# Peptides against a protein of PDB entry 2AUS: the designs that were tried, part 1

Every score and structure here is a prediction.

Target 1, 323 residues: chain A of PDB entry 2AUS
Amino acid sequence: ADIKREVIVKDDKAETNPKWGFPPDKRPIELHIQYGVINLDKPPGPTSHEVVAWIKRILNLEKAGHGGTLDPKVSGVLPVALERATRVVQALLPAGKEYVALMHLHGDVPEDKIRAVMKEFEGEIIQRPPLRSAVKRRLRTRKVYYIEILEIDGRDVLFRVGVEAGTYIRSLIHHIGLALGVGAHMAELRRTRSGPFKEDETLVTLHDLVDYYHFWKEDGIEEYIRKAIQPMEKAVEHLPKIWIKDSAVAAVAHGANLTVPGIVKLNAGIKKGDLVAIMTLKDELVALGKAMMSTQEMIERSKGIAVDVEKVFMPRDWYPKLW
Structure headers, positions and changes below count from the first letter of each chain, unless a header shows other numbers.
Peptide ipSAE was made for these designs. It is ipSAE averaged over its two directions, with the distance scale d0 held at 1.0 Angstrom where the peptide's residues are scored. Compare it between designs on one protein only; published cut-offs may not apply.
A fold fails the geometry check if it doesn't show the stated peptide or something in it is severely misdrawn.

## One batch from the design tools (peptide; aimed at target 1 L206 E218 I221)

Design b1_p8_1 (made by RFdiffusion4)
Pose (drawn by RFdiffusion4):
Formats: C-alpha cells, structure tokens, sequence
Structure b1_p8_1 (pose): chain A 309 residues (1-127, 142-323), chain P 8 residues (1-8)
C-alpha cells in the first residue's frame, strides 16, 4: 500500500489560482471539520459503530463513518471520516492494514516449528492475502506477532488456521491495529478523551489549535491511492457531476490501470473526487480526448472552483 | 484550559 508512486507531468505550465479552494491544511476550522478525518485510537470495549456514534455526539456532527471495522475488544487505528468526507473511507479498501496480535497456543509447540509455520501463512489465505508476518516474541504458549494484510482480512480466522496447522489449536487473546492504509500510530493518533477535551477548548475557550490537530484533512485518506491532478478549469465540471476527460489532466501517477480506484486532485492537492480509471497512465498521456475517470463520489463542493456564467 | 473526566 505504501509504495511511493512516480509522478508524470503532462502539462508543465499549469498553474492554480489561490482564489479558488484552499490548500488542504489551511481550511477554516469549520470547513476543516466538514472535510476531515480522525485517526482515532479505538479503545477496547465499544463496537466501531458505537465509537462513531460517540464521535458524532462529541463533535456535534450530522454524519461520520469509520474505515475498516474493528471488533469490540480490538483497539487501535480506526479512521473516522467526518461529515462531507464520510465516504472517503472508500479510499482505504485498496490500502492494506497492519495488526499486532497476541496468539495463545492451546498446546506446547517448539519455537522452531512456530516460526516455520507462521512464515508459511504469508501470501494467500481463504476465509485475502497476508503480506507479512513478523514474530515479535514467543513466550511459552504465547506468541506476539505483527501482521500486514489486505483489507477485510479477519485476523481471528488467520490465528485459528495457524492453530490448526500446528494441530495444538490457537486462540487470539488480543488484537490491536497499528496501520490502516496511511493511518498509523504517529502524532495524529488521538483518543476519544483528547477529542472531547479539544472540542471544549474550541467551543468554550475559543482555541481551535487542538481540535485542528486532532482532525486530518480528508486528503490524508487518499495518500496511498494513485492520483490524477487536474487543471483549475476542469475542477468545476467534475465538482458538478461530470466524469473527468483527458484534456483536464495536468499530471498523474504511473501504474494506473483501467479499473483502478483513483483520486482526482486539484493542483492544490485537494481531493476533488474518487473514481475508476477508464484508461491507463500511458493512454491518459497519449490521448487528447475521452473519459479518463468514471467518477463515483465527488467531495469538493461546487463553490470552491465555480462555474461562472 | 481544563482536562476533565468523561463518560461515554
């Protein structure tokens, strides 16, 4: 998921006017929240659905959604998209996820076999692909390991299968997500307590600094997604519901294939929309016309890059 | 600025 993509510039002269839109990190606090995403450290106990409900109450929001469900006893990274950026979590499906898990073996197994068997579970699995498994600690029947997986991979099922392969059986004692696409345990990971307090600092004490840092621009959700940057003049047509045509492309990532989920970006690096690529990168470069992206969801409001009559 | 106890 976190492979740095090459950028190919088709129109080296394209410029963006600062009058329109906002750099993503410079939105007025209200707009920042309308188009924000929280990198939340989910506590054990509540369901992911319940956590989102609490967040809507805390931030007095109308709409919110999480990216990738964590079970009630699972803690860790839970991206929660807010308001107008709620559906941006769609961008996380192609990106992978990482967990630290504690596996309790129901029988004694030599460390040698445990490491050998765990390694064999990398690649493909039926319940999804397992990118990597790294054993962190093996203490008796307890195995602590880090695992990277495709979205929708049930770690409980993976541990169960490892138990069967070892014949002794296995139980998942605990699980914590450490990565969900571009969201990881860094300075943006916040708790529900921080969120409530920072919201009070803003609404009671008038200080927006803390609630601002606790909420990321929605563009964070698309950091690992192939991108197509378009001219200022093309943004309005897309923001108004039209698919993206090739003439509007300024630059794009290499490796885009027909059918890939892509992010359409302004030259300010704001998220305009998510869509499916109808052409490859090379076709987008060589062709002068045609629909380049079948737009599935528009995020940018019509007001930022207006059509003027 | 004050940090408070919270119930969810």
Amino acid sequence: ADIKREVIVKDDKAETNPKWGFPPDKRPIELHIQYGVINLDKPPGPTSHEVVAWIKRILNLEKAGHGGTLDPKVSGVLPVALERATRVVQALLPAGKEYVALMHLHGDVPEDKIRAVMKEFEGEIIQRKVYYIEILEIDGRDVLFRVGVEAGTYIRSLIHHIGLALGVGAHMAELRRTRSGPFKEDETLVTLHDLVDYYHFWKEDGIEEYIRKAIQPMEKAVEHLPKIWIKDSAVAAVAHGANLTVPGIVKLNAGIKKGDLVAIMTLKDELVALGKAMMSTQEMIERSKGIAVDVEKVFMPRDWYPKLW
Amino acid sequence: LEYRDHDF

Design b1_p8_1_s1 (made by RFdiffusion4, then SolubleMPNN; from b1_p8_1, 6 letters changed)
Fold by OpenDDE base, seed 1:
Structure b1_p8_1_s1 (fold): chain B 323 residues (1-323), chain A 8 residues (1-8)
Amino acid sequence: as target 1 above (323 residues)
Amino acid sequence: MVKREYTF
């Protein structure tokens, strides 16, 4: 989401019909929920799966899914995709994460040494996944983007950390403790970011969702539940985008691969194999897919498969069949 | 100073 991707215009004459589709800002409340993602403040205690089950009960939903597991004891940002948007979480699983962590040291260490050693953990680190993870327990590299020490109080170190997806903060703290020579453990952990979802005005609790659903159902006030749910398009803000002609939308919504003639504009820096979001000219998410060409190839070529469509989100009837 | 673009 923080990546300023250049937008390359391929067809400057392409217009969109304002009567077709449902732009994120123009969805009726029921449709907004069907294509929604909640930026949930997960409480400590329950599993991410239990919290998703509670949201389904609170909002009377058939299906939902989360954008990356938080451990039971971990609080904070848990994106929960609703109903027809449930599979958009695939875009969030590989997204970067930020945490605030409290590390407890098992001995006294000078503050200058703490700061020096923690700075050495910025960059590439070697991790072994914990036993509890569904991930194969092979050694792997992970990128620590940054470590910001917020506070040092004796043996307690409060820090912000930005990390590549599937970095284990508990393992990071253990290795920091070893490097300090005294040992350490993770006392507290909160997730403050998951890709485009952060601690902002969109962050809501389970209690907020109960109240906002009640205001809608009993009092007819939809504004609170509308604000509590983000459009599914929020969950793809960090992905490279390809915007397509109105004439291509229905074909892609039927599961056809995106061909080069359907492209109106696209982000720079797309590589073959990248996960991309296929968008309408009204910024509606049509599908996720795998880029079969680079940005440069999509500009230079007149024909061919640009994107292998893996997951359709848009209904087949929002845009007319123009083939 | 290489501006490390933190890609979230």
Scores: peptide ipSAE 0.095, ipTM 0.675, DockQ to the pose 0.015
OpenDDE base, seeds 2, 3, 4, 5: peptide ipSAE 0.052, 0.041, 0.042, 0.048; ipTM 0.648, 0.637, 0.505, 0.601; seeds 3, 5 fail the geometry check

Design b1_p8_1_s2 (made by RFdiffusion4, then SolubleMPNN; from b1_p8_1, 6 letters changed)
Fold by OpenDDE base, seed 1:
Order: C-alpha cells, then sequence, then structure tokens
Structure b1_p8_1_s2 (fold): chain B 323 residues (1-323), chain A 8 residues (1-8)
C-alpha cells in the first residue's frame, strides 16, 4: 500500500457507465457486508480460526477467512474477509507484516551492544519454520525491513519490526539472544500491520462488532457497522492494478482471461508471474490473476492473454455482456 | 544503505 506505483494510460478515451457495477462507496449495507473485510483487533487467547468463527456468529455470516494466522497469545491486526470477499485473503498472505515485540534477555547486556546487534538483523536472515507450521521445514531467507527499538528497560527490549511475510518473530528474538550471548525469548507480541491494514480508525474489536450489529438490527442505524467493514478493494491496495474497459468486465466476471485489448490503464513495473488486481474504471475489484506479460509487453502488444484469471469476485450481472 | 522498498 505504501508503494507509489506509476499509472500508465493505454486508452485515454475510455469511459465508464455510471449505471453499471457497485463502486465501493455506493454499496447498499447488505452488499457492502457481502464484499467486506474487517480490520479486526484480535484479542490474546483465542486462535485466529476461533475469532473468525465468532465474527461469523456475530454478523450472521455463512463464510469468512483471515489474512494470515496470528498465534493464540498474539494480539492485533487480523484482516477478516467476509462472505463473497472471503478469498481476497490470498492477496494478504504474501503482504509484509509489522509487529511490536517485547524481548526478554536472559542476562545483562549493555544498551549500546543491544542496539548494535539488533541493527545487524536488519536485512536478510535465515530462518527455519517452527514445527507447528504447515510449511516445509527447509531453511529459507526472509527480509527484515527495519528494526526500531522503542524502549530498553534492563533486560526488557520493546521494538517495532517490519518483516517479509512468513518471518517468525519468535525465531528472530531467539537468534538476537544468541548473538548477544545471554539468550532471549519473546515475552509479548502484537501485530500492528498486515499489508494495507494498520492500527488506525478502521481497527475494531469483537465487542465493537457486537454493538454495531445490534445498532443496525435493533435500532436501524447502519452507520457504525458500515464504517467497521472495509470494502474488499482495501485488501488489494498493495497489489499492482490493471483497469479494464466496461466491455471486458462481464467476460472476466465469467472467468475469461484478460486479453490486452481490454486494458485501459495499468501500473508500471508488473512482471510476468506477479499477482495483479483487475479493476473496473470505478475501482471495483473484478478478479485476481497472474500476469502473463510485463507492463511493457501489455503496452506494446495489440493482442494476447495479459492476465490468467485465478479468482473472480465480481458478480456476473453487475456489468452487461457486450459480446 | 538501500532502503528496502517495504512491500506493504
Amino acid sequence: as target 1 above (323 residues)
Amino acid sequence: MKLFEHEF
């Protein structure tokens, strides 16, 4: 979401019909929920799966999914995609994560040495996934984007850390403790970011969701529940985008691959194999897919498959069939 | 120092 992507216009004359589709800001409340994502403040204690089950019960939903597991003891930002948006979480799995962690040292270490050693853990680190992860336990490189020490109180080190998806903070703290020579463990962990989802005014608790659903169902006040649910398009803000003609929307919504003639504008820097969001000219998410061409190839070519469509979100009837 | 473009 923080990556400023240049927008290249391929068709400057392309217009959109205001009567077609449902832009994120114009969805009726029931439709907004059907295409929603909650920025949940996950409490410590429950699993991410238990929390998703509670949201389904609170909001009377058939299905929901989360944008990346938090351990039971870990609190903070858990994106929960609702109903027809449930599969948008696949866009959030590869997204960067931020945490605030409390590291407890098992011995006394001078503050200058703590700061120096923790700075060496910025960049590429080698990790082995924990035994409890469904991921193959091969050694793999992960990026630590930054480490910001917030506070040092004797043996307690509070720090902010930005990391590549699937970096294990517990393992990072263990290796920092080994490098300090005294050992360390993770005392506390909170996730403060998951891609475009942050600790901001969109962050809501399970209690907030109970109250806001009650205000809607019993009092007829939809404002709070509307504000507590983000449009599914929020969950793809970090992805490269391709905007398509109104005439291409229904075909893609039917599961057809995006061809080059359907492109109106696109982000710079798309590579073959990238996950991309296919958008309408009204910034509605049509589908996620795999880029089959670079941005440059999508500009230069007059024909061919630009995106292999992997997951459709838009209903088939929001735009007319123009073929 | 290459600021890693934070893939957020």
Scores: peptide ipSAE 0.084, ipTM 0.663, DockQ to the pose 0.016
OpenDDE base, seeds 2, 3, 4, 5: peptide ipSAE 0.000, 0.013, 0.000, 0.011; ipTM 0.393, 0.479, 0.422, 0.473

Design b1_p8_1_s3 (made by RFdiffusion4, then SolubleMPNN; from b1_p8_1, 5 letters changed)
Fold by OpenDDE base, seed 1:
Structure b1_p8_1_s3 (fold): chain B 323 residues (1-323), chain A 8 residues (1-8)
Amino acid sequence: as target 1 above (323 residues)
Amino acid sequence: MKIRSHTF
């Protein structure tokens, strides 16, 4: 999510009609909820599915989905996409994750040795998914982006870890314990980041959601529930983006593939096969799709399918049909 | 030791 992507302008004369669409900052509260994502502080105890079911009850919603399972005992950042935004979670599943973990060592180890060995676990690691995972139990590589030791107190090691999606911190700690020669287990785990969602001012509890929904429904105060829900566009901030002409928006909203003439600007470094977000010039999410061209091909070509549209989010009526 | 919610 921290990758600053260069924006390449293909059509510098392209304007957008301010009367069309609903930019994230201009959505009425009901529409904001329909296209919302909650940055939930998941409590320890419940499953991610139970928490999603509670949010649906609290906010009187028909549909919701989460941006990647947290185990029952794991707390912290759980993105919950609402209603029409529910499928935006597919953008969050492959996103990097950060955790703070408490590792308990089963023997005494000098601090310098702990630091040295934990540093060796940065980079590529081989993991086997746990028995209870819905993922096929094949050995697979995963990237550990960084390990930051926060505190060492005897046999207790508090550390931050940035990892590729579907890295098992419990398995990492087990292997660190083996490398230290004493063994170790995961005593506590919190997720502090899921792609663009982190521990910031947008992080809310289930209690906050109850109170904020009450303030809206009983007192007519929408400010709190509006701030507690992020626009669905937040859930795609880490993806490469393609911004399209107003004349292309309705076609893509109907499920048509994006063609090269519809592109106004795009991020650098798009590869064929990448998941991309198709945006309006007002930064509204139209659709997710698979890039059929590189950034360079999308610049150089005058025609062809740029993006195979996999999932539409925008309603068909926000922009006029201009075909 | 407990995981404190870190304000990042």
Scores: peptide ipSAE 0.022, ipTM 0.680, DockQ to the pose 0.035
OpenDDE base, seeds 2, 3, 4, 5: peptide ipSAE 0.019, 0.020, 0.022, 0.021; ipTM 0.649, 0.666, 0.679, 0.677

Design b1_p8_1_s4 (made by RFdiffusion4, then SolubleMPNN; from b1_p8_1, 5 letters changed)
Fold by OpenDDE base, seed 3:
Structure b1_p8_1_s4 (fold): chain B 323 residues (1-323), chain A 8 residues (1-8)
Amino acid sequence: as target 1 above (323 residues)
Amino acid sequence: MVLREHTF
């Protein structure tokens, strides 16, 4: 999520009409909620689905979805996309995850050996998905981006770990325990990041949401509920972006594929097959789609399908039809 | 403490 992507300008003369669309910072509160994502601090105990159901009840919503399951006992960062934004969670599924984990060792191990062995788990690891996963139980490679040991107290090892999406920390700890020769289990787990969502001022509890919704509905104070909900564009910050002409926005909002002439600027390093965010020049999310070209091909070519549009978010009426 | 800017 922290990967800075260069922005390549293809059309330096492209302007945007300030009267069209609804930039993330200019949405009325009802519209902000309709296109919102909550950075929820999920409590330990409930399932991610129960928590989503509670948010729907608290905020009187028809639809919501979460950016990646946390086990019942796992607390921390659970992005919950609301209403019209519900499907933006597809951008968060492939996003990296960070956790703080407590590993309990089943025997005594010298601290130097713990540190040495845990460091060898940085990089590529082979995992088997757990029985309860909807994923086929095939061996798969996953990347551990980093392991930071925070504390070692005898047999208890507190550590931060950054991982590729769908890395199982319980399985990682099991393998670390095997490599240490004593065995280990996951005692505690908290998710501290899910892509662009982290433990920051945007992190809110279910109680905060109850109170903030009450302040809005009963007291007319929208400030708290507005701050508690991030714009859906937050959920795509980590994706490579393509910014399009105002004249292309309505076509994409109608579900047309993005063609090369519609591109104003784009991130460097887009590969064919990447999930990309199609943005307006006002940083509004129009759609998610699959890149059909690399960044280089999108620069060099005068025509062709740049993005296969998979999911439109923007309403069809925010920009005029100019085709 | 090297806070590696972990490119997350």
Scores: peptide ipSAE 0.021, ipTM 0.598, DockQ to the pose 0.019
OpenDDE base, seeds 1, 2, 4, 5: peptide ipSAE 0.019, 0.005, 0.017, 0.010; ipTM 0.552, 0.409, 0.597, 0.526; seed 5 fails the geometry check

Design b1_p8_2 (made by RFdiffusion4)
Pose (drawn by RFdiffusion4):
Structure b1_p8_2 (pose): chain A 309 residues (1-127, 142-323), chain P 8 residues (1-8)
Amino acid sequence: ADIKREVIVKDDKAETNPKWGFPPDKRPIELHIQYGVINLDKPPGPTSHEVVAWIKRILNLEKAGHGGTLDPKVSGVLPVALERATRVVQALLPAGKEYVALMHLHGDVPEDKIRAVMKEFEGEIIQRKVYYIEILEIDGRDVLFRVGVEAGTYIRSLIHHIGLALGVGAHMAELRRTRSGPFKEDETLVTLHDLVDYYHFWKEDGIEEYIRKAIQPMEKAVEHLPKIWIKDSAVAAVAHGANLTVPGIVKLNAGIKKGDLVAIMTLKDELVALGKAMMSTQEMIERSKGIAVDVEKVFMPRDWYPKLW
Amino acid sequence: LEFRDHDF
């Protein structure tokens, strides 16, 4: 997921006018929230659905959604997209996820076999692909390990299968998600308590600094997604519901294949929309016309890059 | 600025 993609510039002269839109990190606080995502450290106990409901209450929001469900007892990274950026969590499906898990073996097994068996579970699995498994600690029947997986991978099922392969059986004692696409345990990871307090600092004490840092621009959700940057003049057509045509492309990532989920970006690096690539990168470079992206969801409001009549 | 107890 976190492979840095090469950028290919097709129109080296394209410029963006600062009058239109906003750099993503410079939105007025209200707009920042309307188009924001929270990198939330979900506490054990509530369901992911309940956590989102609490967030909507705390921030007095109409809409919100999470990216990748965590079970009630699972803690960790839970991206919660807000308001107009609610559907941006779609961008996380192609990106992977990482967990730290505690596995309790129902029988005694030599460490040698445990490490050997765990390693064999990398690659593909049926319940999804397991990118990597790193054993952190093996203390008796307790195995602490870090695992990277494809989205939708049920870690409980993975541990159960490891138990079967060892014959002794296995139980998942605890699970914490440490990565969900570009969201990880860094300075942007916030708790529900921080969110409530920072909201009070803003609405009661008039200080926006803390609630601002607790909420990321929605563009964060697409950091690991292939991107196509378009001209200012092309943004309006897309923002108004048209698919993206090739003439509007300024630069794009290498490796885009037909059918790939892509992010359409302005030259300010704002998220305009998510869509499916109808052409490859090379075809987008060589061709002068045609639909480059079948737009599935538009995020940018019509007001930022307006059509003028 | 003050931190408070919370109930969810």

Design b1_p8_2_s1 (made by RFdiffusion4, then SolubleMPNN; from b1_p8_2, 6 letters changed)
Fold by OpenDDE base, seed 1:
Order: C-alpha cells, then sequence, then structure tokens
Structure b1_p8_2_s1 (fold): chain B 323 residues (1-323), chain A 8 residues (1-8)
C-alpha cells in the first residue's frame, strides 16, 4: 500500500457507465457486508480460526477467512474477509507484516551492544519454520525491513519490526539472544500491520462488532457497522492494478482471461508471474490473476492473454455482456 | 544503505 506505483494510460478515451457495477462507496449495507473485510483487533487467547468463527456468529455470516494466522497469545491486526470477499485473503498472505515485540534477555547486556546487534538483523536472515507450521521445514531467507527499538528497560527490549511475510518473530528474538550471548525469548507480541491494514480508525474489536450489529438490527442505524467493514478493494491496495474497459468486465466476471485489448490503464513495473488486481474504471475489484506479460509487453502488444484469471469476485450481472 | 522498498 505504501508503494507509489506509476499509472500508465493505454486508452485515454475510455469511459465508464455510471449505471453499471457497485463502486465501493455506493454499496447498499447488505452488499457492502457481502464484499467486506474487517480490520479486526484480535484479542490474546483465542486462535485466529476461533475469532473468525465468532465474527461469523456475530454478523450472521455463512463464510469468512483471515489474512494470515496470528498465534493464540498474539494480539492485533487480523484482516477478516467476509462472505463473497472471503478469498481476497490470498492477496494478504504474501503482504509484509509489522509487529511490536517485547524481548526478554536472559542476562545483562549493555544498551549500546543491544542496539548494535539488533541493527545487524536488519536485512536478510535465515530462518527455519517452527514445527507447528504447515510449511516445509527447509531453511529459507526472509527480509527484515527495519528494526526500531522503542524502549530498553534492563533486560526488557520493546521494538517495532517490519518483516517479509512468513518471518517468525519468535525465531528472530531467539537468534538476537544468541548473538548477544545471554539468550532471549519473546515475552509479548502484537501485530500492528498486515499489508494495507494498520492500527488506525478502521481497527475494531469483537465487542465493537457486537454493538454495531445490534445498532443496525435493533435500532436501524447502519452507520457504525458500515464504517467497521472495509470494502474488499482495501485488501488489494498493495497489489499492482490493471483497469479494464466496461466491455471486458462481464467476460472476466465469467472467468475469461484478460486479453490486452481490454486494458485501459495499468501500473508500471508488473512482471510476468506477479499477482495483479483487475479493476473496473470505478475501482471495483473484478478478479485476481497472474500476469502473463510485463507492463511493457501489455503496452506494446495489440493482442494476447495479459492476465490468467485465478479468482473472480465480481458478480456476473453487475456489468452487461457486450459480446 | 538501500532502503528496502517495504512491500506493504
Amino acid sequence: as target 1 above (323 residues)
Amino acid sequence: MKLFEHEF
């Protein structure tokens, strides 16, 4: 979401019909929920799966999914995609994560040495996934984007850390403790970011969701529940985008691959194999897919498959069939 | 120092 992507216009004359589709800001409340994502403040204690089950019960939903597991003891930002948006979480799995962690040292270490050693853990680190992860336990490189020490109180080190998806903070703290020579463990962990989802005014608790659903169902006040649910398009803000003609929307919504003639504008820097969001000219998410061409190839070519469509979100009837 | 473009 923080990556400023240049927008290249391929068709400057392309217009959109205001009567077609449902832009994120114009969805009726029931439709907004059907295409929603909650920025949940996950409490410590429950699993991410238990929390998703509670949201389904609170909001009377058939299905929901989360944008990346938090351990039971870990609190903070858990994106929960609702109903027809449930599969948008696949866009959030590869997204960067931020945490605030409390590291407890098992011995006394001078503050200058703590700061120096923790700075060496910025960049590429080698990790082995924990035994409890469904991921193959091969050694793999992960990026630590930054480490910001917030506070040092004797043996307690509070720090902010930005990391590549699937970096294990517990393992990072263990290796920092080994490098300090005294050992360390993770005392506390909170996730403060998951891609475009942050600790901001969109962050809501399970209690907030109970109250806001009650205000809607019993009092007829939809404002709070509307504000507590983000449009599914929020969950793809970090992805490269391709905007398509109104005439291409229904075909893609039917599961057809995006061809080059359907492109109106696109982000710079798309590579073959990238996950991309296919958008309408009204910034509605049509589908996620795999880029089959670079941005440059999508500009230069007059024909061919630009995106292999992997997951459709838009209903088939929001735009007319123009073929 | 290459600021890693934070893939957020």
Scores: peptide ipSAE 0.084, ipTM 0.663, DockQ to the pose 0.016
OpenDDE base, seeds 2, 3, 4, 5: peptide ipSAE 0.000, 0.013, 0.000, 0.011; ipTM 0.393, 0.479, 0.422, 0.473

Design b1_p8_2_s2 (made by RFdiffusion4, then SolubleMPNN; from b1_p8_2, 6 letters changed)
Fold by OpenDDE base, seed 4:
Structure b1_p8_2_s2 (fold): chain B 323 residues (1-323), chain A 8 residues (1-8)
Amino acid sequence: as target 1 above (323 residues)
Amino acid sequence: MKLFEHSF
């Protein structure tokens, strides 16, 4: 998610009509909810599915989905996409994750040795998915991006860890414990990040959502519920983006593939096969799709399918048909 | 030590 991508401009004269669409900051509250993602502080205890069901009840929603399962005992950042945004979670599933973990050692180990051994677990690790995962139980490589030891108190090691999606912190801690020679287990785990969603001012509890919904429905105060819900565009911040002409928006919103002439600007480093976000010039998410060209091919070519549109989010009527 | 006692 922290990969800075250069923006390459193809059409520096492209303008956008301010009367078309609904930029993320200009959505009426009902529309904001329809295209919303909650940065939920998932409590320990419930499943991610139970929490999604509760959010649907609290906010009177037909649909919602989560941006990657947290175990019942795991708390913290659970992105919950609402209503028309529900399928944006597909962008979050492959996103990097951060956790803070409490590891309990089964024996005494010098702090210097703890630090040294934990540093060796940065980089590529081999894991087998746990039995409870729907994932085929084959050995697979996963990247540990960083390990930051926050505190060591005897046998208790508090650490921050940034990982590739589907890295199992419980398994990491088990292997660290083996490498230390004493064994270890995961005492506590909190997810502090899921792609662009972090422990920040946007993090809300289930209790907050109850109160904020009440303030809106009973008192007419929309401010709290508006702040508690992020625009769906937040859920794609980590993806490579392609910004399109106003004249191309309605076609893509109808499910047409993005062609090269529709591109105004794009991120550098797009490869064929990448998941990309198709954006308006007002940073509205039109669709997710598969890049059919590299960034370079999208620059050099005058025609062809740039993106195979897999999922439309934008309504068909936000932009006029200009074709 | 508990995670909940640490202000993240």
Scores: peptide ipSAE 0.014, ipTM 0.570, DockQ to the pose 0.037
OpenDDE base, seeds 1, 2, 3, 5: peptide ipSAE 0.013, 0.011, 0.012, 0.011; ipTM 0.548, 0.528, 0.573, 0.581

Design b1_p8_2_s3 (made by RFdiffusion4, then SolubleMPNN; from b1_p8_2, 6 letters changed)
Fold by OpenDDE base, seed 5:
Structure b1_p8_2_s3 (fold): chain B 323 residues (1-323), chain A 8 residues (1-8)
Amino acid sequence: as target 1 above (323 residues)
Amino acid sequence: MKLHSHSF
C-alpha cells in the first residue's frame, strides 16, 4: 500500500461536470452506506464470518464481505465492505498485511541471537499452508517485507511484521523457533494493517456501530455513522489508478472495456495483467479491471483496449451516455 | 507480556 505512484497526465484540458456523479465526500448518508467499507476492530473469539453477519444485522444490510479472514482468536483490522461495495474486497485480498505478534520461546536465547536470526527471515520464505486453510497445501514462497522487534522479555518476543497476503505468522514463528534451536509458538496475534486500512481514527468496534446506528435512526445524528464508514474508494487507494473522461464513464459503468481515448491521467508503472482501478476525475471508483497495456503503451497509443473491465461499481445513471 | 497491554 505504501508504493508511491507518479501521476502522468495525458489530457491536461479535460474537465468534469460538477452536476454528474457522487464524489466520495458528497454522498448522502444512505448512498455512503451503500458504497461503504468499515475498518472493523475484530474482537478475539468470533469468526470473520460471524462479525460480518452481526454488522449486517446492526446496520440492516442485505450484503457485506470482508477483506481477508482473521482466525477466531486473532483480533484487529478487518475491512468489511457493504452492500454495493461488497466486491471491492477483491482489491484487499491480495494486499499486504501487517501484524503484531507475541512469540514465546521454549528455551533461553541471548537477545543478540534473537535479533540476528529474526532479521534473516526478512525477504523470501517458503511456507506450507496449514491443514485448516482453504488453500491447497502446496509449498509456496511468500515475502516478509519487514520484521521489527518491539520488545524482548526473557522468552517473550513482541514484534511487528509486514507480509505478503496469505503468509502464515504461526508458521513463521515456528520456523524462527527452529532456527533459534529451542522452538517457539505464537502466543498472541493482532492484525494492525490490511492494505490501506490500519489502526487509526477510522478503526471502529461492533459496539461503536450499534451506538452510531442508534444515534442516526433514533436521534437523527448521522455524523458518527458517516465517520464510521469509509467510502469504497479507500479500499482501492493502494491500486494503480486510471482516471477517465466524463464521456467514457457511462460506457464503463455499462460494462464496456476502457479504450485509450478515454484516459485523462494514469499512474506510472502499470504492467499488462495488473489489477487497476478506473476512476472519474472526481476520484469516484467506476470499475476494477485488468490492464491490457502498460502505462507506456497507454501513453504512446492512440487506440486499443487499455483495461478489461472485470467489476463495475458505479451505477449506470450517475453519468450521462455521451455516445 | 500481552498484546492488549501495548499501544499498537
Scores: peptide ipSAE 0.017, ipTM 0.642, DockQ to the pose 0.036
OpenDDE base, seeds 1, 2, 3, 4: peptide ipSAE 0.016, 0.016, 0.017, 0.011; ipTM 0.629, 0.641, 0.647, 0.639

Design b1_p8_2_s4 (made by RFdiffusion4, then SolubleMPNN; from b1_p8_2, 6 letters changed)
Fold by OpenDDE base, seed 1:
Structure b1_p8_2_s4 (fold): chain B 323 residues (1-323), chain A 8 residues (1-8)
Amino acid sequence: as target 1 above (323 residues)
Amino acid sequence: MVLREYEF
């Protein structure tokens, strides 16, 4: 979401029919929920799976999925994709994460030394996944984007940390403690960001969802539940985008690969193999797919498969079949 | 150090 990607226009005369599709801001409430993502403030205590099960019960849903596991004791930003949007969570797996962590040191260390050593952990770090991770326990490099020390109180260090996807903050704190020579452990952890989802006006609790669903179902007031649910397009704001002609939308919605003639505009910097969002000219998510060309190849070529379509989200009937 | 844009 913070990456300002240039938009390259291939067809400046391409128009969209206002009668086709359902733009994210114009979806009826039932349709908005079917294509929704909640920016949930996960409480400490329950698992991410238990919280998803509660949301399904509260909102009377058949399906939901979360955008990346938080441990039971970890609170904060948990994106929960609803119903037809459930599979959009795959876009959030590669997304950066931010946390606020409390590190407890096992000995006394001068503040200047704490600050100096923690600054050395910005950049590339070598980690081994914890025993509880479903990921193979191979050593891997991960990027720490930034470390911001918020407070130092004796042996307690409160800090904000931005990290590459799948960086383990508990392992980071353990390595910081080793580098300080006294050892350390993670006392508390809150996730403050998961890609485009952050601590903002869209962050809601399980209690908020109970109340807002009640106001809709019993009082007929949809405003609160509408505001509590983001459109699924929010979950792809961090991805490079390709915008397609109205005539290409129904084919892609049927699972056809995107060919170069269907492209109206695209982000700069797409590489072969990148996860990309295929969008309508009304900023509706059609599908996720794998780029089979770079941005430059998609500009220079007149034909060929631009995107291998992996997951369709748009219903097949929102746009007419024009082939 | 080229700041690779943070993939948030």
Scores: peptide ipSAE 0.153, ipTM 0.702, DockQ to the pose 0.015
OpenDDE base, seeds 2, 3, 4, 5: peptide ipSAE 0.019, 0.020, 0.017, 0.015; ipTM 0.569, 0.549, 0.541, 0.557

